Peptides against a protein of PDB entry 3VA4. Designs and how they scored, part 68

Target 1, 107 residues: chain A of PDB entry 3VA4
Amino acid sequence: EPIGQLRLFSGTHGPERDFPLYLGKNVVGRSPDCSVALPFPSISKQHAVIEISAWNKAPILQDCGSLNGTQIVKPPRVLPPGVSHRLRDQELILFADFPCQYHRLDV

## One batch from the design tools (peptide; made by RFdiffusion4, then SolubleMPNN)

Design b2_p15_7_s4 (from b2_p15_7 with H4Q E9A E13A)
Fold by OpenDDE base, seed 2:
Structure b2_p15_7_s4 (fold): chain B 107 residues (1-107), chain A 15 residues (1-15)
Amino acid sequence: as target 1 above (107 residues)
Amino acid sequence: SPLQERALALAEAAA
């Protein structure tokens, strides 16, 4: 059962997509085997990771040394590679040029 | 940036 969700907003690439997030490491990347598979050239094969240690704890986001970076939108911040960022509910994230939003699920 | 502004607008529209 997913305890979080990452929403990829609609854009020129296509419609909105929702990705379930589970306990453990949820890899964001262009590789098809990623938990959050974003099959776009500007996304690194293994771009970032969202780690969830417990259902009642905020997930940790880390950029994995991606080419085009990971940013938090509000307040604006570029995430240095490997530095832990604690995600807030409804946090807006840019993976390269793709806007996403994290949602905690009520489970 | 324009990209950040787009993200904010998308979030507002989805709320």
Scores: peptide ipSAE 0.701, ipTM 0.945, DockQ to the pose 0.917
Fold by OpenDDE base, seed 4:
Structure b2_p15_7_s4 (fold): chain B 107 residues (1-107), chain A 15 residues (1-15)
Amino acid sequence: as target 1 above (107 residues)
Amino acid sequence: SPLQERALALAEAAA
């Protein structure tokens, strides 16, 4: 069962979308094989990864060396490639120019 | 940035 959710806010691309996040690696990217598939040109095929371990349900976000980057909004910070960032509930994330929000599910 | 501001506004609206 999903233990987290990544919300892609609505925009010019279309309506809001919610992606379930599971234990293990949840890849964010343009590739249709990604757990969080964002089929947009500005998103790298494998843009970032949200990893959730069994021993710690707090997700770790890492940019995968994306072209257009991954940012945390508050406080603002660009994530260097491969550097682990522990996601907080309701964390606001920018994958390239796409605002998203992480939500921890109460399960 | 404008994009960051948009994200913040979206989060507030969704809350």
Scores: peptide ipSAE 0.698, ipTM 0.944, DockQ to the pose 0.920
Fold by OpenDDE base, seed 1:
Structure b2_p15_7_s4 (fold): chain B 107 residues (1-107), chain A 15 residues (1-15)
Amino acid sequence: as target 1 above (107 residues)
Amino acid sequence: SPLQERALALAEAAA
């Protein structure tokens, strides 16, 4: 059962996509075996990680030293590599130049 | 930034 959802907004790359987020590590990256596979050149093979624990279902986002970075939109902030950021419901995230939104699911 | 502005607009439209 997914605990959260990451929405990739539509763009020049194609239509909107929703990715389920589960307990544990949800890797965001260009590699096809990532939980959140974003197969785009500007995304690093292992770009970031969204980690969710059973004890605290609020996800922790960390950039993995990506080439083009990870940003929070509101308020605007570039995430330093390896620094934990607790995601809020409806949080807007930029993985490189791709806007996404986190949504907490009621489970 | 323009990209951040786009993201904000997208989120508002989806709400």
Scores: peptide ipSAE 0.692, ipTM 0.942, DockQ to the pose 0.913
Fold by OpenDDE base, seed 3:
Structure b2_p15_7_s4 (fold): chain B 107 residues (1-107), chain A 15 residues (1-15)
Amino acid sequence: as target 1 above (107 residues)
Amino acid sequence: SPLQERALALAEAAA
């Protein structure tokens, strides 16, 4: 069962999409086999990873050395490659130019 | 930035 959710907000690319997040590594990237597949040219094939080690622990977000970066919106922060960032519920994330939001599911 | 501001507005609308 999904432990969390990553919402890709609607935009010029199309409607809103919700991606389930599971225990383990959830790769965010342009590659179609990514857990969170964002098929857009500004997204790296393997852009970032959201790792969930336990249902009761905050997920860890890491940029994978993406070309266009990963940012936290509030407070603003650019994530250096490979540096762990603990996600807060309702965290707003920019993968390149795509606004997303992490949501912890009640399981 | 404009992109950050858009993200904030979207989050508010989704709440």
Scores: peptide ipSAE 0.695, ipTM 0.944, DockQ to the pose 0.950

Design b2_p15_8_s1 (from b2_p15_8, 8 letters changed)
Fold by OpenDDE base, seed 1:
Structure b2_p15_8_s1 (fold): chain B 107 residues (1-107), chain A 15 residues (1-15)
Amino acid sequence: as target 1 above (107 residues)
Amino acid sequence: SDEELLELARQTLAL
């Protein structure tokens, strides 16, 4: 069962897409085997990871040394590679130039 | 709203 959701907002790439997030590591990247597959050139093959544990339902976001970076929108912050960022519900995230939003699901 | 958040994201990209 999904613990959270990552929404990719609509844009020139197409319509809005929702990705379920599960316990463990949810890799965000261009590679097709990623949990959150963003098949766009500006996204690194393994761009970032959202990890959710059974002990703490609040996800941890880490940039994986991506080329074009991972940012939090409010307050604005570029995430240093490998540094843990605890995601808040409704957090706005930029993977490269792609706006996304994390949503906590009630489970 | 999602619309407002998207606008905020676009503003961030414009910086």
Scores: peptide ipSAE 0.162, ipTM 0.733, DockQ to the pose 0.742
Fold by OpenDDE base, seed 3:
Structure b2_p15_8_s1 (fold): chain B 107 residues (1-107), chain A 15 residues (1-15)
Amino acid sequence: as target 1 above (107 residues)
Amino acid sequence: SDEELLELARQTLAL
């Protein structure tokens, strides 16, 4: 039973994909063993992490020192490596140049 | 809408 979801919008890479998010650390990266596996060359093997400590708490997003960065769309912000960012419901995120959206699930 | 959100994201990338 996922607590959240990360949506990868459709694009030149293909159709939209939805990734379930669970309690603990959900790693975003190019490596196939990542919770959110984005198999694209511009994504670092371990790009970022979304940590969910409880179903009723906002997840924390951290860039893991990725090559091409992690950005919040609105308001615009480049996330420094290792700095915690509290995700809001419906938050728009760029992992490198791939637009995604986090949304909380009602559980 | 999803389309509007995607457009917003694309606009951000263009900057």
Scores: peptide ipSAE 0.159, ipTM 0.729, DockQ to the pose 0.794
Fold by OpenDDE base, seed 5:
Structure b2_p15_8_s1 (fold): chain B 107 residues (1-107), chain A 15 residues (1-15)
Amino acid sequence: as target 1 above (107 residues)
Amino acid sequence: SDEELLELARQTLAL
């Protein structure tokens, strides 16, 4: 069962997409093998990872040394590669120039 | 709202 959700907002790329997040590592990247596959040139093959260790713990977001970076929207912050960021519910995230939102599901 | 959040994200991209 999914523990969380990552929403990719609609944009020039197309409509909104929702990706389920599960316990363990959820890789965000351009590679089709990624849990959150974002097939766009500006996204690195393995761009970032959202790790969920337990249903009642905040997920950890790490940039994987991506070319175009990972940012938190509010307050604005660029995530250095490999540095753990605890995601808050409703957190707004930029993977390169693609705005997303993390949502904790009721489980 | 989702719309307000999206707008905030777009504004961030514009910076």
Scores: peptide ipSAE 0.134, ipTM 0.718, DockQ to the pose 0.739
Fold by OpenDDE base, seed 4:
Structure b2_p15_8_s1 (fold): chain B 107 residues (1-107), chain A 15 residues (1-15)
Amino acid sequence: as target 1 above (107 residues)
Amino acid sequence: SDEELLELARQTLAL
């Protein structure tokens, strides 16, 4: 069962979508092989990674050197490639121009 | 609300 969730908000691309997050590496990217597959041209094939470990309470987000970047919304900042960001519950994230939200699931 | 969150996210795109 998933221990986290990434919500993609609705937009011009279509309706809201929810992606389950599991222990280990959850790759965000345009490639259909990604755990969080965002099949949009502005998303890199391997855009970012959300890593969840059993010994850490918060997942870590890293941009993988994406073309159009990964941003934290509050407080606003661009995430440099390879720099770890500890995700907080309800964290708002922009992958390119696609707004998403991380949710910690109570399991 | 989702609407407020989206607005905040859109503002971030201006960075």
Scores: peptide ipSAE 0.154, ipTM 0.731, DockQ to the pose 0.875

Design b2_p15_8_s2 (from b2_p15_8, 10 letters changed)
Fold by OpenDDE base, seed 4:
Structure b2_p15_8_s2 (fold): chain B 107 residues (1-107), chain A 15 residues (1-15)
Amino acid sequence: as target 1 above (107 residues)
Amino acid sequence: SDAALLAEAARTLAL
């Protein structure tokens, strides 16, 4: 069962999408086999990873050396590649210029 | 709100 959710907000690209997040590595990227598949040119094939560990339910986000970056919105911060960022519930994230929101599921 | 989200996103992208 999913432990969290990543929402891609609606925009010029189309409607809102919700992606379930599971225990382990949830890859965010343009490649269709990514857990969070964002099929947009500005997204790297493997852009970032959201990892949820059994010992720590709070996920960590890492940029994977993406071309157009991964950023936290509040407060604004560009994530250096490979540096772990612990996600807070309701955290707003930019993958390239695509706004997303992490939601922790109470399960 | 969408307006608040866009404002925050714009600020972040300006870094």
Scores: peptide ipSAE 0.074, ipTM 0.686, DockQ to the pose 0.717
Fold by OpenDDE base, seed 5:
Order: sequence, then structure tokens, then C-alpha cells
Structure b2_p15_8_s2 (fold): chain B 107 residues (1-107), chain A 15 residues (1-15)
Amino acid sequence: as target 1 above (107 residues)
Amino acid sequence: SDAALLAEAARTLAL
């Protein structure tokens, strides 16, 4: 059962997509074997990781040294590679230029 | 809204 969700908002690339997030490491990247596969050239093959240690704990987001970066939208903040960021529910995230939103699921 | 989201995203990209 998914613990969270990452939503890729609709845009010029196409419609909205929702990705389930599970306990453990959920890799965000262009590679098709990523948990959150974003098949766009501006996304690194392994761009970032969302780690969920427990259903009742906030996930940790880390940029994996991506080319075009990972940023928190509100308040604005560029995430340095490898630095842990504790995700808040409904947090807005930019992976490169792609706006996404993390949502905690009630399980 | 989508517009507000995109505006915020644009501001973030400018960092």
C-alpha cells in the first residue's frame, strides 16, 4: 500500500500523472526503472530520491547531484546535492523545470 | 491554481 504520492502537474509535456510512494527509497529520474519515472531530457537519469522510513514520519527528499536541480517552491529553496530535506504534506517541488507536489496518504 | 503554481515555480527557477 502506498504511503504517499508524488503528483506531476499537467503542462506542455502532457497530462497530470500521479506516482505512488512506498516505504524505502523512491527514486525520481528519467530512467524508466525509477519509482517516479519522468521521461524528460532535462531530468537526470537518477535525479532525486524520496525516502520514507515509516508511515508516520515525514519523507526525506535529497537531490542526487542532478544537472538541473531540485527546488522547493514555497518558500523558494534550492536543495544542495545530498542534503536531506524533510518533506511537508502538499509540498511543491521542482525537479528541473517540472512542478510536482508531494501528498501524504492516509493509510 | 495552476497559474499560481507556475508563477511560483518560475520564481524558484530564477534563484
Scores: peptide ipSAE 0.084, ipTM 0.702, DockQ to the pose 0.780
Fold by OpenDDE base, seed 1:
Structure b2_p15_8_s2 (fold): chain B 107 residues (1-107), chain A 15 residues (1-15)
Amino acid sequence: as target 1 above (107 residues)
Amino acid sequence: SDAALLAEAARTLAL
């Protein structure tokens, strides 16, 4: 079962989409092989990673040196490449200009 | 609200 969820909010790009997050590395990127596949030109093929460990189910988000960046919305913060950010439940994230929200599932 | 913050951030950072 998924431990978390990443929601891509609806926008000009299309409708809302929910992506399940599992233990291990959940790659966010334009590549269709990514756990969170965001098939948009402004998203890097390997944009970011949400890593969830078995002993600590609080995800760690890292930008992978993406072209257009990864930002936390509240409070506003640009994530430097490779710097770990512990995701809070309901965290609002921008991958490039695509707004998303992390949700921890009751598992 | 979160929605307002999200919308604002999206517009600002998308520039």
Scores: peptide ipSAE 0.081, ipTM 0.697, DockQ to the pose 0.406
Fold by OpenDDE base, seed 2:
Structure b2_p15_8_s2 (fold): chain B 107 residues (1-107), chain A 15 residues (1-15)
Amino acid sequence: as target 1 above (107 residues)
Amino acid sequence: SDAALLAEAARTLAL
């Protein structure tokens, strides 16, 4: 059962999509085998990772050395590769220029 | 708004 959700907002690429997040490592990337598959050329094959160690702990987001970067929107912050960022519920994230939002699910 | 923040962030990346 999913512990969290990553929402990709609607845009020129298409409609909104919701991706379930599970315990362990949830890879965000262009590759179709990623947990969060974003099939867009500006997304790196393995762009970032959201690691969830427990249902009651905040997930950790790390950029994986992506070409076009990972940013936190509020407050604005570019994530250096490999640096851990503790996600807050409702966190707004840019993978390249694709806006997303993390949601903790009430399990 | 969150939408405005997202739009601004996207523009900053594009520059």
Scores: peptide ipSAE 0.086, ipTM 0.702, DockQ to the pose 0.414

Design b2_p15_8_s3 (from b2_p15_8, 8 letters changed)
Fold by OpenDDE base, seed 1:
Structure b2_p15_8_s3 (fold): chain B 107 residues (1-107), chain A 15 residues (1-15)
Amino acid sequence: as target 1 above (107 residues)
Amino acid sequence: SDEELLALARETLAL
């Protein structure tokens, strides 16, 4: 069962999309086999990873050395590649120029 | 609201 959700806001690419997040590694990237597949040229094939553990269910976000980066919106910060960032519920994230929001599910 | 969130995102992209 999904532990969290990543929402891709609507934009020029199309309508809003919601992606379920599960225990373990959820890869965000342009490759179609990614857990969170964002098929856009500005997204790296393997852009970032959201890892969720059973111990606390608090996701850890890491940029995977993406070309166009991963940023936290508030407060604004570019995530250095491979550095762990603990996601807060409702956190707003930029994968390249695509706004997304993490939502913790009540499980 | 989503509008407010998107505004914050745009501000971040502009930096």
Scores: peptide ipSAE 0.404, ipTM 0.877, DockQ to the pose 0.848
Fold by OpenDDE base, seed 4:
Structure b2_p15_8_s3 (fold): chain B 107 residues (1-107), chain A 15 residues (1-15)
Amino acid sequence: as target 1 above (107 residues)
Amino acid sequence: SDEELLALARETLAL
């Protein structure tokens, strides 16, 4: 069962979408085989990765060298490629220009 | 609220 969730806010692309996050690597990208598939031109095929381990309370987000970047909203910060960022519950993230929110699930 | 979150996101995009 999922231990986290990534919410893609509604926008011009369509309605809100919720993606389950599991232990291990959850790849965010345009490719349909990604755990979090965001089929939009501005999203890189493999844009970022959210890794969740059994010993880490907080997931780790890394940009995978995406074209249009990954940013944390509060406080604002562009994530350098490959640099680990520990996600806080309810963290607001921008994958390119798509607002998303991470939510830790009760397990 | 989602409105507030989106406002923050928009501000971030504008930086």
Scores: peptide ipSAE 0.405, ipTM 0.879, DockQ to the pose 0.854
Fold by OpenDDE base, seed 3:
Structure b2_p15_8_s3 (fold): chain B 107 residues (1-107), chain A 15 residues (1-15)
Amino acid sequence: as target 1 above (107 residues)
Amino acid sequence: SDEELLALARETLAL
């Protein structure tokens, strides 16, 4: 059962897409076998990872040395590769130029 | 709102 969700906002690429997040590593990337598969040229094959260690703990986001970066929106911050960022509920994230939002699911 | 969230995201991309 999913513990969280990553929402990709609608845009020129198409409608909104929602990705379930589970315990362990949820890889964000262009590769089709990623947990959060974003099949767009500006997204690296393995772009970032959202790791959930427990249902009652905030997930950790890390950029994996992506070409076009990972950013937090409020306040604006570029995430250095490999540096852990604790995700807040409702966090707005940019993977390259694709806006997403993380939220915890109420189970 | 989604409109406000997207506005914030776009502002971030412009920096």
Scores: peptide ipSAE 0.507, ipTM 0.904, DockQ to the pose 0.851
Fold by OpenDDE base, seed 2:
Structure b2_p15_8_s3 (fold): chain B 107 residues (1-107), chain A 15 residues (1-15)
Amino acid sequence: as target 1 above (107 residues)
Amino acid sequence: SDEELLALARETLAL
């Protein structure tokens, strides 16, 4: 079962989408084979990765050198490529111009 | 609320 969830907020692109996150690497990107597939031109094929090493440890988010970047909203911060960011529950993230929210599931 | 979260996101994009 999933350990976390990444929610893509509804917008001009369509309704909200919820993506389950599992142990290991959950790739965020435009490529259809990504765990979190965001089929939008502003999203890089392999945009970022959310790695979950254990159910009781905070996931690590890393931008993969995306064209349009990855940002944390509160507090505002642009994530440099390859730099690890420990995700907090309810973290609001921007992949390019798409607002998403990470949620830790109570398992 | 989601509206508040989206407002924060928009502010970030505006920076």
Scores: peptide ipSAE 0.521, ipTM 0.907, DockQ to the pose 0.857

Design b2_p15_8_s4 (from b2_p15_8, 7 letters changed)
Fold by OpenDDE base, seed 5:
Structure b2_p15_8_s4 (fold): chain B 107 residues (1-107), chain A 15 residues (1-15)
Amino acid sequence: as target 1 above (107 residues)
Amino acid sequence: SEEELLALARETLAL
């Protein structure tokens, strides 16, 4: 059962894509084995991780030492590698130059 | 709105 969702907004790459997020580690990366597979050259094979420890706790986002970084849009902030960031519902995130949004699901 | 969010995201990318 998905606990959250990561939305990749539409762009030059194509239409919007929604990725379910589950309990545990949800890896964001270019590798097809990632929970959130973003098959784009600017995305690192294992770019970041969204860890959900419980349905009632905010997910933790960490950049995995990606080449092109992970950023929070509002307020603007570049996430240092390995530093935990608690995601707020509806938070806007940039993985490299791809805008995404985290959404907590009501399950 | 989602439209506003997209605009904000694009603006951020441009900076």
Scores: peptide ipSAE 0.133, ipTM 0.713, DockQ to the pose 0.657
Fold by OpenDDE base, seed 2:
Structure b2_p15_8_s4 (fold): chain B 107 residues (1-107), chain A 15 residues (1-15)
Amino acid sequence: as target 1 above (107 residues)
Amino acid sequence: SEEELLALARETLAL
């Protein structure tokens, strides 16, 4: 059972997609092996990671040294590679130029 | 709202 969700907003790439997030490491990247597979050229093969250590603990987002970066939208912040960012519910994230939103699921 | 957040994201991309 997923304890979080990452929403990829609709855009020129297509419709909205929702990705379940589970305990452990949820890799965001272009590689089809990623938990959050974003098959777009501007996304690095292993772009970022969302680590969830417990259902009642805020997930940690880290950029994995991606080419086009990871940003928090509100408040604006570019995430340096490998630096832990504690995700807040409803956090709006840019992976390269793709807007996404983290949602904590009420389980 | 979600629409406002999306607009903010698009604005960020435009900057």
Scores: peptide ipSAE 0.154, ipTM 0.731, DockQ to the pose 0.659
Fold by OpenDDE base, seed 3:
Structure b2_p15_8_s4 (fold): chain B 107 residues (1-107), chain A 15 residues (1-15)
Amino acid sequence: as target 1 above (107 residues)
Amino acid sequence: SEEELLALARETLAL
């Protein structure tokens, strides 16, 4: 069962979409086989990864050398490729120019 | 609220 969720906010692309996150590596990218598939040209095929090692541990977000980057909104931070960022519950993330939010599920 | 969070995200993108 899912341990977390990544919400893609509504926008010109359409309504809000929610993606379940599981133990292990959840790849964010344009490729349709990604756990979090964001089928948009500005998203790299393998853009970033959210790794969850346990239900009670904060996930780790890493940019995978994406073309258009990964940013944390508050506090503002551009994530260098391959550098680990520990996600906080309710964290706002920009994958390229797509606003998303991570939240932990109570399971 | 979700609306405020979205507003913040959009504001960030506008910078």
Scores: peptide ipSAE 0.166, ipTM 0.737, DockQ to the pose 0.677
Fold by OpenDDE base, seed 1:
Structure b2_p15_8_s4 (fold): chain B 107 residues (1-107), chain A 15 residues (1-15)
Amino acid sequence: as target 1 above (107 residues)
Amino acid sequence: SEEELLALARETLAL
């Protein structure tokens, strides 16, 4: 069962999409085999990773050395590659220029 | 609200 959700907001790319997040590593990237597949040229093949553990359901977000970066919106922060960021519920994230939102699911 | 946060995100992208 999913314990989190990543929402890609609607935009010029198309409608809103929701991606389930599971225990372990959820890779965000352009490659179709990513858990969160964002098939856009400005997204790196393996852009970032959202890791969720059983003992700590708050996800850890890391940029994987992406070309166009990963940012937190509020407060604004560019994530250095490989540095852990603990996601808060409802947190807004930019993967390149694509706005997303993390949702914790109550299971 | 979510709408306000989305607006902030769009503003951040514009700047």
Scores: peptide ipSAE 0.146, ipTM 0.719, DockQ to the pose 0.571

## One batch from the design tools (peptide; made by RFdiffusion4, then SolubleMPNN)

Design b2_p16_3_s1 (from b2_p16_3, 10 letters changed)
Fold by OpenDDE base, seed 4:
Structure b2_p16_3_s1 (fold): chain B 107 residues (1-107), chain A 16 residues (1-16)
Amino acid sequence: as target 1 above (107 residues)
Amino acid sequence: SAAIEQKQAEEAAELA
């Protein structure tokens, strides 16, 4: 069962989409085999990773050295590659210029 | 941008 959800908001790319997040590593990227597949040119093939631990279920977000970056919206922060950021429920994230929101599921 | 942040927050609230 999914532990969390990543919502991609609607935009010029199309309608909103929800991606389930599971225990372990959830790769965000342009490659179709990514857990969170964002098939857009500005997204790196392996852009970022959201890792969820079994003991606390709080996701850790890391940028993987993406071309166009990963940012936290509030407070504004560009994530340096490989630096861990603990996601809070309802946190807003930019992968390149694509706004997303993390939602912790009640499980 | 504060304006972008506000817009995104509003969208998030709508979709919650």
Scores: peptide ipSAE 0.028, ipTM 0.621, DockQ to the pose 0.030
Fold by OpenDDE base, seed 3:
Structure b2_p16_3_s1 (fold): chain B 107 residues (1-107), chain A 16 residues (1-16)
Amino acid sequence: as target 1 above (107 residues)
Amino acid sequence: SAAIEQKQAEEAAELA
């Protein structure tokens, strides 16, 4: 059962896509093996990780040393590699130049 | 759903 969701907004790449997030490490990256597979050249094979330790705890987002970076939109912040960021519900994230949104599911 | 599409538009506006 998914605990969260990562939404990739629609854009030049195509329509909106929603990715389920589960307990543990949800890898975001270009590799098809990633939990959140973003098959775009500007995304690193293993770009970032969203770790969820419990359904009632905020997920932790961490950049994995990606080439084009991970950013929080509001307030603007570039995430240095390996630095933990606690995600808020509805938080807007840029993986490279791809806008996404984290959503907590009610379970 | 029009309601869902409207919400998405609002989210896009927040992003801009």
Scores: peptide ipSAE 0.020, ipTM 0.585, DockQ to the pose 0.021
Fold by OpenDDE base, seed 5:
Structure b2_p16_3_s1 (fold): chain B 107 residues (1-107), chain A 16 residues (1-16)
Amino acid sequence: as target 1 above (107 residues)
Amino acid sequence: SAAIEQKQAEEAAELA
């Protein structure tokens, strides 16, 4: 069962999409094998990872050395590759220039 | 970006 959600907001790429997040590693990337598949040229094949160790713990976001980076919107922050960032509920994230939002689900 | 933050916050609120 999903315990989190990553929302890709609508844009020039198309409509909004919601991706379920599960325990373990949820890879964000252009590769169709990724848990959060963002099939866009500016997204790296394996761009970032959201790791959830338990339903009652904040997920950990790490950039995987992406070409176009991973950023937190509030407060603005570029994530250096491999540095752990604990996600807050409703946190806004930029993967390259694609705005997303993390949401914790009640289970 | 402040502009992005505001836009996405508004969109998130609309979807709530």
Scores: peptide ipSAE 0.025, ipTM 0.617, DockQ to the pose 0.028
Fold by OpenDDE base, seed 2:
Structure b2_p16_3_s1 (fold): chain B 107 residues (1-107), chain A 16 residues (1-16)
Amino acid sequence: as target 1 above (107 residues)
Amino acid sequence: SAAIEQKQAEEAAELA
């Protein structure tokens, strides 16, 4: 059972997609093996990671040294590689230029 | 950006 969700908003790439997030490490990247697979050239093969230690703890987002970066939208912040960012519910994230939103699921 | 703000607003409306 997923305890979180990452939504990729619709855009020129196609329709909206929702990715379930589970306990442990959820890798975001272009590689098809990633939990959140974003098959786009501007996304690094292993772009970022969302780590969830417990259902009642905020997930930790880290950029993995991606080429085109990971950013928080509000307030604007570029995430340096390897620096932990605690995700808030409804937080908007840019992986390269792809807008996404983290949502904590009520389970 | 305006596009990001619009996406956020649309998401908020969907979840309301």
Scores: peptide ipSAE 0.026, ipTM 0.604, DockQ to the pose 0.025

